Peptides against a protein of PDB entry 2MBZ. Designs and how they scored, part 66

Target 1, 143 residues: chain A of PDB entry 2MBZ
Amino acid sequence: GINLTPEEKFEVFGDFDPDQYEEEVRERWGNTDAYRQSKEKTASYTKEDWQRIQDEADELTRRFVALMDAGEPADSEGAMDAAEDHRQGIARNHYDCGYEMHTCLGEMYVSDERFTRNIDAAKPGLAAYMRDAILANAVRHTP

## One batch from the design tools (peptide; made by RFdiffusion4, then SolubleMPNN)

Design b2_p18_8_s1 (from b2_p18_8, 5 letters changed)
Fold by OpenDDE base, seed 1:
Structure b2_p18_8_s1 (fold): chain B 143 residues (1-143), chain A 18 residues (1-18)
Amino acid sequence: as target 1 above (143 residues)
Amino acid sequence: MANRRAAGALAFAAAYLS
């Protein structure tokens, strides 16, 4: 799991502890390359690393919310660019994330109510908007 | 607007779920 003290974890993640899902994740994806890559990369992460990741996630959330508030469709250049940055962030910080993998993650955001609820806490419909933007971005990058 | 719970969910998906 995340090698931070409970105090550090709270500072970075607040009341949401991703380690609460460690067993489930291992059971479902423990034999995948993505899981292995993530475990290898994150094993050395410091509090500062995790904070940076959270900052990036916060910024992405703000971008998507702003796009939604502006009425930009999920297949707009702005929304697809935000989705691309999301994909690249996953690839940089956790595991290789191609467009197919990214679309699978997007589908999970709307099919797993735990993700939907947590994401939509920022704005109702955000998870669906992100999924649609992720899909659109994947399509435009798949000639 | 920033939401730590939402950010946590994003980080969780990126870090652990495929």
Scores: peptide ipSAE 0.063, ipTM 0.720, DockQ to the pose 0.611
Fold by OpenDDE base, seed 3:
Structure b2_p18_8_s1 (fold): chain B 143 residues (1-143), chain A 18 residues (1-18)
Amino acid sequence: as target 1 above (143 residues)
Amino acid sequence: MANRRAAGALAFAAAYLS
């Protein structure tokens, strides 16, 4: 799991507790390469590392919200670039995330109500917008 | 996709981890 004190976890993640899902994640995906990669990478992460990751996620959320507010379509260059940054962030911080994996994650955002509710807390429809942007970004990078 | 479910739970930890 995340090697932070309860206080540090609260400071970084706030009301969201990633460890709440640790058992479920391990049960369902504990034998996957992504899980192993994530465990290996994050085992050495400090509070500052996790904070940076959250800051990146928050900035990305703001970017998507701004795009939506501006009426930019999810397949715009701006939205696709944000999706690409999202993919690269996952790859850098957690596990190898190709475009196929990324599209699977995007689909989860709209198929798992827990994700949808969490994401849409920033703006209604954000999860669907992200999914569409992720798909568009994958398409433009697929020959 | 078969990896959809696996990707989902992994993303939950720290939003896209575990």
Scores: peptide ipSAE 0.068, ipTM 0.724, DockQ to the pose 0.107; fails the geometry check
Fold by OpenDDE base, seed 4:
Structure b2_p18_8_s1 (fold): chain B 143 residues (1-143), chain A 18 residues (1-18)
Amino acid sequence: as target 1 above (143 residues)
Amino acid sequence: MANRRAAGALAFAAAYLS
């Protein structure tokens, strides 16, 4: 799990506790390369690292919300670029994230109600918008 | 202003991996 003190966790994540999913993550993905890579990378993360990750996620959320508010379609260049940055952020912070993996994650955002609810807290329909942008970005980069 | 819960979900939506 995340090796921060309770206070540090609160400062970074607030009332959201990512460790509540630790057991399920291990059960579902514990034997994957992605899990191994994530465990290796995050083992050295400091509070500042986790804060940076949250800041990046916050910025991405704001970016997608702004695109939606502007009426930009999910397959617009702006939305696809945001999806690409999301993919690269996952790759940088957690595990190698190719376009197929990214598309699978996008589908999870709309098929797992826990993700949908958490994501859509920023704006209703955001999870679906992200899924569509992720898919569009994957398509434009697929031969 | 950002929603930390939503942002956390995005970050750890990397297949829940935290």
Scores: peptide ipSAE 0.061, ipTM 0.713, DockQ to the pose 0.526
Fold by OpenDDE base, seed 5:
Structure b2_p18_8_s1 (fold): chain B 143 residues (1-143), chain A 18 residues (1-18)
Amino acid sequence: as target 1 above (143 residues)
Amino acid sequence: MANRRAAGALAFAAAYLS
């Protein structure tokens, strides 16, 4: 799990604790390469590392919200670029994330109500917008 | 820093789910 004190976890994640899902994650994905890679990378993460990851996620969220507020379609260059940055961020911080994997993650955002509700807390429809942008980005990179 | 639940959800997916 995340090797932070309760106080540090609160400072970084607030009311959301990803370790609440540790058992489910292990049961469903414990034998996958993605799980192994993520555990190996994050085992040495400090509070500052986790904070940086959260800051990146927060900035990406604001970026997508701004695109939606501006009326930019999910297959716009701006939205697809945001999706690409999201994919690359996952690759840097957690595990190898190709376009097929990214598309599967995007679909999970709209099919798992836990993700949908959490993501849409920033703006209603954000999960669907992200999924569509992720798909569009994958298409343009699959000639 | 105060983090949003939405950012936590993104981190959760990236860190643990595939």
Scores: peptide ipSAE 0.061, ipTM 0.714, DockQ to the pose 0.572

Design b2_p18_8_s2 (from b2_p18_8, 6 letters changed)
Fold by OpenDDE base, seed 5:
Structure b2_p18_8_s2 (fold): chain B 143 residues (1-143), chain A 18 residues (1-18)
Amino acid sequence: as target 1 above (143 residues)
Amino acid sequence: MANRRAAGALAFASAYLS
């Protein structure tokens, strides 16, 4: 799915190879709207596009870590705003992501060990913190 | 929501979890 050379992929993703999940994703969700939207959007992405996406993800990670280090609760305005930015980023880059979908993603971050380990590599407990912030953000936007 | 949940999770992993 990612049309980059091996060298470009290394420059953007380092040791992580997102394409290793391509077959699993296709077999499990190849007929979903989210999959279709993501494939359509990313098909034309350049190295610079992927790098921008990674930079956004890294910045968001640092932001959540900083909130945790400061002792801010996951339902603080700061944490909920970070969760909102996360939701909007997914919507811009991959597929439509409403608050219900976002909540499901947050729960996956703590229930799928692969996601948990990848996220918590930045800081232990980050996945759970993000899940809680995502939930809180969804609640405040669904009165 | 199971299918949407799974699709979203894997899509995010492929795109953001690097």
Scores: peptide ipSAE 0.085, ipTM 0.729, DockQ to the pose 0.107; fails the geometry check
Fold by OpenDDE base, seed 3:
Structure b2_p18_8_s2 (fold): chain B 143 residues (1-143), chain A 18 residues (1-18)
Amino acid sequence: as target 1 above (143 residues)
Amino acid sequence: MANRRAAGALAFASAYLS
């Protein structure tokens, strides 16, 4: 789990509690490489590390929202670049995230109501916009 | 898809989009 005090967790994540999923993840996916990578990387994370990750996510959210507000399509270079940064952020902070994995995550954002609600809190339709940008980015990087 | 389910659970655990 995340090695933070309850107070620190609230400061970083607010009302979202990632630890509520820990047992489910361990039981179902504990034998996967992605799980092992994530546990290995995050085990040493400090509050400052987690805060940086959240700051990066917030910045990315602002980028996507700005693109949507400007009417830029999800397959625009700006949106695809934001999707690429999102993929790289996952790879850097959690687990190897190739384009296929990223597209699976994108689909989850629109099919899992928990993700959709969390993402769309910033702007309605953001999850769908991200999914489309993720897919477009994957396509342009397909060899 | 099974991969989506696995990816989703791991994503939540990582709190990437919190």
Scores: peptide ipSAE 0.076, ipTM 0.724, DockQ to the pose 0.101
Fold by OpenDDE base, seed 4:
Structure b2_p18_8_s2 (fold): chain B 143 residues (1-143), chain A 18 residues (1-18)
Amino acid sequence: as target 1 above (143 residues)
Amino acid sequence: MANRRAAGALAFASAYLS
């Protein structure tokens, strides 16, 4: 799991504890390359690394919310660029994330109520907006 | 203003696929 003290975890994640899902994730995805890559990369992460990841996630959240508030469609260049940055962030921090994998994640955002609820805490409909932007970004990059 | 809960969920989704 995440090698942080309870206090450090609170400082970085607040009341959200990613490790509460460790058993389920291992059960469902433990034999995938993505899981292996993520475990390998994150094994050496410090508090600063996790904080950076949270900051990046927060930035993406804010960007998408701003796009929604501005009335920009999910297939706008701005929304697709935000989705691309999201994809690249996953690739940098966790595992190789191609466009197909990214669209799979987008679908999970709207299909797993736990993710939907948590994401939409920032703004109702955010998960769906992100899913649509992710899909649009994948389409524009698919030959 | 930052939404740590939402950001954490986003990071978790990115990291763990579920």
Scores: peptide ipSAE 0.064, ipTM 0.720, DockQ to the pose 0.575
Fold by OpenDDE base, seed 2:
Structure b2_p18_8_s2 (fold): chain B 143 residues (1-143), chain A 18 residues (1-18)
Amino acid sequence: as target 1 above (143 residues)
Amino acid sequence: MANRRAAGALAFASAYLS
């Protein structure tokens, strides 16, 4: 699990507790390379590391919301670039994330209601927009 | 305008899910 005190976890994640899903994650993905890589990388993460990750996620959310508000299509250069940054962020912080993996994550955003609800809290339809941008970005990088 | 739940969901997906 995340090596933070309850107080630190609250400061970083607020009322969202990612560790509440630890058992489910282990059951579903415990035998995957992604899981192992993530455990290895995050084992040494400090509060500051987790805060940075949250800041990056928040920034990316703002970017996507801004794109949506501007009426930019999900396959626009801006949206695809944001998707690429998202992919690279995952790769840097957690596990190797190729375009196929990224596409699978995007699909999860719209197929798992928990993710959809949480993501769309920032803006209705954000999860679908992200999924579409992720797919478009994957397509342009895998001709 | 920070959304911790949304950011947390993204972090959860990135950190735990594949």
Scores: peptide ipSAE 0.066, ipTM 0.724, DockQ to the pose 0.617

Design b2_p18_8_s3 (from b2_p18_8, 6 letters changed)
Fold by OpenDDE base, seed 2:
Structure b2_p18_8_s3 (fold): chain B 143 residues (1-143), chain A 18 residues (1-18)
Amino acid sequence: as target 1 above (143 residues)
Amino acid sequence: MANRRAAGALAFLGAYAL
């Protein structure tokens, strides 16, 4: 699990408890390379590392929301760039994330109601917008 | 923060889930 005290976890994640998903994640993905890489990378993460990850996620969310509010299409340069930054963030912090993997994650955001609900808490339709931007970004980077 | 749960889902669940 995340190597933080309960107090540190609260400071970083608030009422969101990431460890509540540990068993499900292990059951579903425990034999994947992504899971192994993530466990290896995050094993050494400090509170400051986790806070940085949350800050990056917050920033990305704000970017996507701003794009939606501006009426920018999900295949706009701005939306695709935000999707690329999302992919790179996953790769840097957790596991190797190619464009195919990223597209699969995008599909999960709209197919798993838990993801959809959590993402759309920032703005209704955000999960679908992200999925579309992720797909567009993958397409432009796939010859 | 209103977006913390969403960010957590994006960062953690999105990062751990395949």
Scores: peptide ipSAE 0.065, ipTM 0.725, DockQ to the pose 0.621
Fold by OpenDDE base, seed 4:
Structure b2_p18_8_s3 (fold): chain B 143 residues (1-143), chain A 18 residues (1-18)
Amino acid sequence: as target 1 above (143 residues)
Amino acid sequence: MANRRAAGALAFLGAYAL
């Protein structure tokens, strides 16, 4: 799990506890390269690293919300660029994330109600918007 | 204000990361 004190976890994640999902993630994906890479990378993460990751996620959330509020379609250059940054953030912080993997994650955002509820807490329909932007970004980068 | 709960979902749940 995340090697932070309860106080540090609260400072970084608030009431959200990522470790509550550890068993399920291990059961579903424990034998994947993505899981292995994530465990290897995050094993050395400090509080500052986790805070940076949260800050990046917050920025992307705000960026997508702003695009939605502006009425920009999910296949706009702005939305696709935000999706690309999301993909690259996953690749940098967790595991190699190609466009196919990213599209799979996008589908999960709308198919798993837990993801949908958590994402849409920022804005209703955000999960679907992100999924669509992720797909559009993948399409424009596919030969 | 930043939504840490949503951000956490994006980072950890969304990326299969813990």
Scores: peptide ipSAE 0.068, ipTM 0.722, DockQ to the pose 0.524
Fold by OpenDDE base, seed 3:
Structure b2_p18_8_s3 (fold): chain B 143 residues (1-143), chain A 18 residues (1-18)
Amino acid sequence: as target 1 above (143 residues)
Amino acid sequence: MANRRAAGALAFLGAYAL
């Protein structure tokens, strides 16, 4: 799991407690390469590392919200670039995240109510917008 | 289906679930 104190976890993640999902994740995906990669990478992460990851996610959320507020389509260059940064962030911090994996994540954002509710807390429809941007970004990078 | 569920659970664990 995340090797932070309860206090550090609260400081970094706030009301979102990743530990609530650890058992579910382990039981369902503990034998996958992505799980192993994530556990190996994050095992050495400090509070500062996790904080950076959250800051990056928050910034990305703000970018998507700004795009939506501006009326930019989810398949705009700006939205696709934000989706690409999201994919690269996952790849850098957690596990190898190709475009196919990223599209699977995007679909989860709209199909799993837990993700949808969490994402749409920033702006209603954000999860769907992100999913569409992720798909568009994957398409533009497909030969 | 299996890949979506796997990706989702992993995203939660990674705290990258926005």
Scores: peptide ipSAE 0.081, ipTM 0.736, DockQ to the pose 0.113; fails the geometry check
Fold by OpenDDE base, seed 1:
Structure b2_p18_8_s3 (fold): chain B 143 residues (1-143), chain A 18 residues (1-18)
Amino acid sequence: as target 1 above (143 residues)
Amino acid sequence: MANRRAAGALAFLGAYAL
C-alpha cells in the first residue's frame, strides 16, 4: 500500500484512494515481475514523490485534452509523444513498461469501466483517445 | 476534481494495474 497518513493521502489523491484496489491487484497480478517492481519502488515513496507523480499525470491529462480540443488525431505526433511520455512515466515510477505492456494498459482504459469513468471525468472520450494514442505510439516504435 | 481523478487513475495504472 501507499505509505502515507490519511491526511497526506487526501492531500495527494483527494477522494480517490488507490489502496482500495490493493487486494484486487494482488490477486490478479501479485505473482508478476511488474507487481514486484512497483511494490519495491513505491515502498520508499514520500508524500512529495506521490505528489510529483500526480502532477505528472495532471500535466499529461491537460496535454491530451488540449490535443483533443485542437482536433488532433490520436496518431498525430503530439498525441503519440504524450503517449510516449506516459509510458516513460510508468517506467520511471512503477515498473518496466514496454510497448506491448503499454498497449495492454491502454486497452484496460476502455475495457474496465472504472478506469474509463475516472479518466473521462476530465473529458468524455479521453480514455479512448489515450488508448488510440498509446497504440499508435507502440506501432511507430515497433518497425 | 476531474483532473485529480484522472491523475489518480493514471497513477493507479502505473502503481497497480497491469
Scores: peptide ipSAE 0.067, ipTM 0.722, DockQ to the pose 0.671

Design b2_p18_8_s4 (from b2_p18_8, 7 letters changed)
Fold by OpenDDE base, seed 5:
Structure b2_p18_8_s4 (fold): chain B 143 residues (1-143), chain A 18 residues (1-18)
Amino acid sequence: as target 1 above (143 residues)
Amino acid sequence: MANKRAAGALAFASAYLS
């Protein structure tokens, strides 16, 4: 899992403990390509790497929230650009993430209660907004 | 969809969405 000390984990993740899902993920998806890619990439991550990932996620969240507050539609260029950055971030940090994969992830954000609750903690309806932006971004990149 | 859902769960478990 994440090779940080308890103190480092607290500094980076605070109240959220990602390792609480490690056993479930391994048992259910340990033989998938996505799991292999993620484990290979994250195995060498330092505290600074994890902090950077958290900072990127926080900034992206703030961007989406700001777009929602401004009344920008999910298919606006701003929202679609944020969705594209989200896709690229996943690909860079964890596993290959094409547009089809991304749209499936977006749908999961609104259909899996664990994801919905986690995302909407920043702003109610954020998961749905992200899903719509992800779909719009995929459409504009599909010939 | 199983693999794609699993991929999403991996991102969650890695605190990508936290």
Scores: peptide ipSAE 0.072, ipTM 0.734, DockQ to the pose 0.106
Fold by OpenDDE base, seed 1:
Structure b2_p18_8_s4 (fold): chain B 143 residues (1-143), chain A 18 residues (1-18)
Amino acid sequence: as target 1 above (143 residues)
Amino acid sequence: MANKRAAGALAFASAYLS
């Protein structure tokens, strides 16, 4: 699991316990490259590292919400740039994330109720908006 | 596709979008 004390976990993640999904992920996909890469990277993460990751996620959420509130289409430059930053954040912190991988993740955000519920907690329809932005960003970066 | 969804779930478990 995440190498933090219960107190540190609460400070970073609040009432959300990310480790609640680790066993399922390990059982189902423990032999994948993504899993191995993530475990290798995160094994050395400190509280400060996890806090940084959380801050980045929060900032991204704010960006997407602001775009939605402004009425910007999901295929706007702003939305696609936010999607690109999301992809790069995954690549930097967890595992290699190409554009095809990213589009699959976007689809999961709207097809898996657990993801949708968690994402849309910030704003209804956010998961769908992110999915559309992710797809648009992938398309514009496809030669 | 299965691996890609697994990767997404892993990122979620890491509280990337929490």
Scores: peptide ipSAE 0.075, ipTM 0.736, DockQ to the pose 0.107
Fold by OpenDDE base, seed 4:
Structure b2_p18_8_s4 (fold): chain B 143 residues (1-143), chain A 18 residues (1-18)
Amino acid sequence: as target 1 above (143 residues)
Amino acid sequence: MANKRAAGALAFASAYLS
């Protein structure tokens, strides 16, 4: 799990405890390359690393919300660029994330109510908007 | 697709978007 003290976890994640899902994640994806890569990468992460990841997430959230507020479609250049940055962030911080994997994650954002609630806390419909942007970004990069 | 869902995704959701 995340090797932070309870206080550090609170400082970075607030009321959300990522480790509460550790057992479920292990049962569902413990035999995947993504799981292995994530465990290997995050094992050395410091509080500062996790804070950086959270800051990146917050920035992406703000970008998507701003796009929605501006009425920009999910397949706009701005939305697709935000989706691309999201994909690259996952690849950098956790595991190799190709466009197919990314679209699968996008679908999970709208099909798993836990993700939907967590994402839509910033703005109703954000999960669906992100899913659509992720798909559009994948399409424009498909050979 | 279930088999392509990323490990740790539930934790990542809050980290990347919340």
Scores: peptide ipSAE 0.070, ipTM 0.732, DockQ to the pose 0.092; fails the geometry check
Fold by OpenDDE base, seed 3:
Structure b2_p18_8_s4 (fold): chain B 143 residues (1-143), chain A 18 residues (1-18)
Amino acid sequence: as target 1 above (143 residues)
Amino acid sequence: MANKRAAGALAFASAYLS
């Protein structure tokens, strides 16, 4: 699991317990390639690595919200670039994430209430906006 | 699909829930 002290975990994740959620994933899908890749990548992560991942996620959220507030369509260059950065971030930090995989993740963001609720906490409709941007980005990279 | 959902959930926990 995450090799951080309780103090370090609190500093990075606050009240959230990532170990509890990882256990749920392991119990349901522990035999998947994506899970194995993530376990391998994160096994050596330091506190600084985990903090960077959180910072990247927060920054991406802010970017999407700003795009929505500016009225930029989900298939704008800005929105698609943000979607691409999202895909690349997953690939670097967790598991191989091609455009098809990314599209499936985007759909999950709007079809799984846990994702929708968490994402939309930043701005209502953000999950749907992200999904649409992910689709547009996938299309432009797979003509 | 199951693999993709699992992958997404794990990434979600790391990036969004925390």
Scores: peptide ipSAE 0.071, ipTM 0.730, DockQ to the pose 0.101

## One batch from the design tools (peptide; made by RFdiffusion4, then SolubleMPNN)

Design b2_p19_1_s1 (from b2_p19_1, 9 letters changed)
Fold by OpenDDE base, seed 1:
Structure b2_p19_1_s1 (fold): chain B 143 residues (1-143), chain A 19 residues (1-19)
Amino acid sequence: as target 1 above (143 residues)
Amino acid sequence: AEERARAGAAYALTLTIPR
């Protein structure tokens, strides 16, 4: 799991505990390269690393919300750029994330109610908007 | 607190990996 003390975990993640999903993730994806890469990368992460990751995620969330509030289409340059940054963030911090993988993640965001609920906590419909932006970004990068 | 919880939820997006 995450190598932080309970106090550090609370400081970074608040009431959300990512380790709640450790068993499910292992059962579903334990034999994948993505899982191995994630475990290897995160094993050395400090509290500061996790905090940075959370800050990046939070900033990206706000960015998507702002785009939605402004009425920007999910296939706008702004939305697709946000999706690209999302993909790159996953690649840097967790595992190699190509455009096919990213579109699969986007689909999961709208098909798994747990993800949808978590994402839409920031703004209703955000998960769908992200999925659409992710798809659009993938399309423009795979002509 | 709510902001942290939201950020945590965003992290969970990278934990469950399709494919």
Scores: peptide ipSAE 0.134, ipTM 0.739, DockQ to the pose 0.072
Fold by OpenDDE base, seed 3:
Structure b2_p19_1_s1 (fold): chain B 143 residues (1-143), chain A 19 residues (1-19)
Amino acid sequence: as target 1 above (143 residues)
Amino acid sequence: AEERARAGAAYALTLTIPR
């Protein structure tokens, strides 16, 4: 799990405990390379590392919300660039994330109601918007 | 607290990997 003290976890994640999903994640994805990579990579993360990851995620969320509020389509360059940054962030922090993997994640965001609910907490329809942007970004990067 | 909760939810998105 996350190698932080309870106090550090609270400082970074507040009342949300990511470890509550560890069992389900292991059951569903424990045999994947992505799971292995994530566990190996995050094992050395400090409090500052986790805080950075959270800050990056928040920034990306705000960016997508701003695009939606502006009425920018999900296949706009702005939205696709945000999707690309999302992909790269996953790759840097967790596991290799190609465009195929990314599109699968995007589809999961709209097909699993738990993800949809979590994402749409920032703005209704955000999950669908992200999915569409992810797909568009993948298409433009696939010759 | 609300902000932290949202940040935590965002992190959870990286935990789930497609089959």
Scores: peptide ipSAE 0.123, ipTM 0.732, DockQ to the pose 0.065
Fold by OpenDDE base, seed 4:
Structure b2_p19_1_s1 (fold): chain B 143 residues (1-143), chain A 19 residues (1-19)
Amino acid sequence: as target 1 above (143 residues)
Amino acid sequence: AEERARAGAAYALTLTIPR
């Protein structure tokens, strides 16, 4: 799990327990390369690293919400660029994330109600918007 | 708190590998 003290975890994640999903993730994907990469990479993360990751996630959320509010289609340049940054962020922080993997993640965002609920807390329909942007971004990079 | 919780949820999304 995250190698932060309880106090540090609270400072970064508040009342949310990110480790609540660790067991399920390990059970389902513990033998994958992506899981191993993530565990290896995050093992050395400090509080500041985790805070940065959360800040990046918030920034991405705000960016997508702003695009939606502006009426930009999910396949707009802005939305696709945001999706690309999302993909790259996953790659930098966790595991190699190609376009195929990214599209699978996008589909999960709308097919797993837990993710949909969490994402749409920022704005209704955000998960679907992200999925569509992710797909569009993947398509433009893999024509 | 809400913002942090939301960011934390986003983190969990990156951990869940769909394959």
Scores: peptide ipSAE 0.141, ipTM 0.743, DockQ to the pose 0.074
Fold by OpenDDE base, seed 2:
Structure b2_p19_1_s1 (fold): chain B 143 residues (1-143), chain A 19 residues (1-19)
Amino acid sequence: as target 1 above (143 residues)
Amino acid sequence: AEERARAGAAYALTLTIPR
């Protein structure tokens, strides 16, 4: 799990404990390379590292919301760039994330109601918008 | 609290790896 004290976890994640999903994640993905990479990479993360990751996620969320509010299509350059940054962030912080993997993540965001609810807490329809942007970004990088 | 919870949820998105 995340190597933080309960107090540190609360400071970074609030009432949400990501470790509550550890068993499910292990059961579903424990045999994948992505899981192994993530465990190895995050093993040394400090509180500051986790906070940075959360801040990056928040910033990206705000970008997508702003794009939606502006009426920018999910296949706009701005939306696709945000999707690309999302992909690169996953690759940097967790595991190798190619365009196919990223597309699969996008589909999960709309097919698993837990993800949809969590994402759409920022703005209704955000999960679908992200999925569409992720797909568009993948398409433009695979001509 | 809501902001932190949302950030945490975003992290959970990276943990649930599709396969």
Scores: peptide ipSAE 0.135, ipTM 0.743, DockQ to the pose 0.073

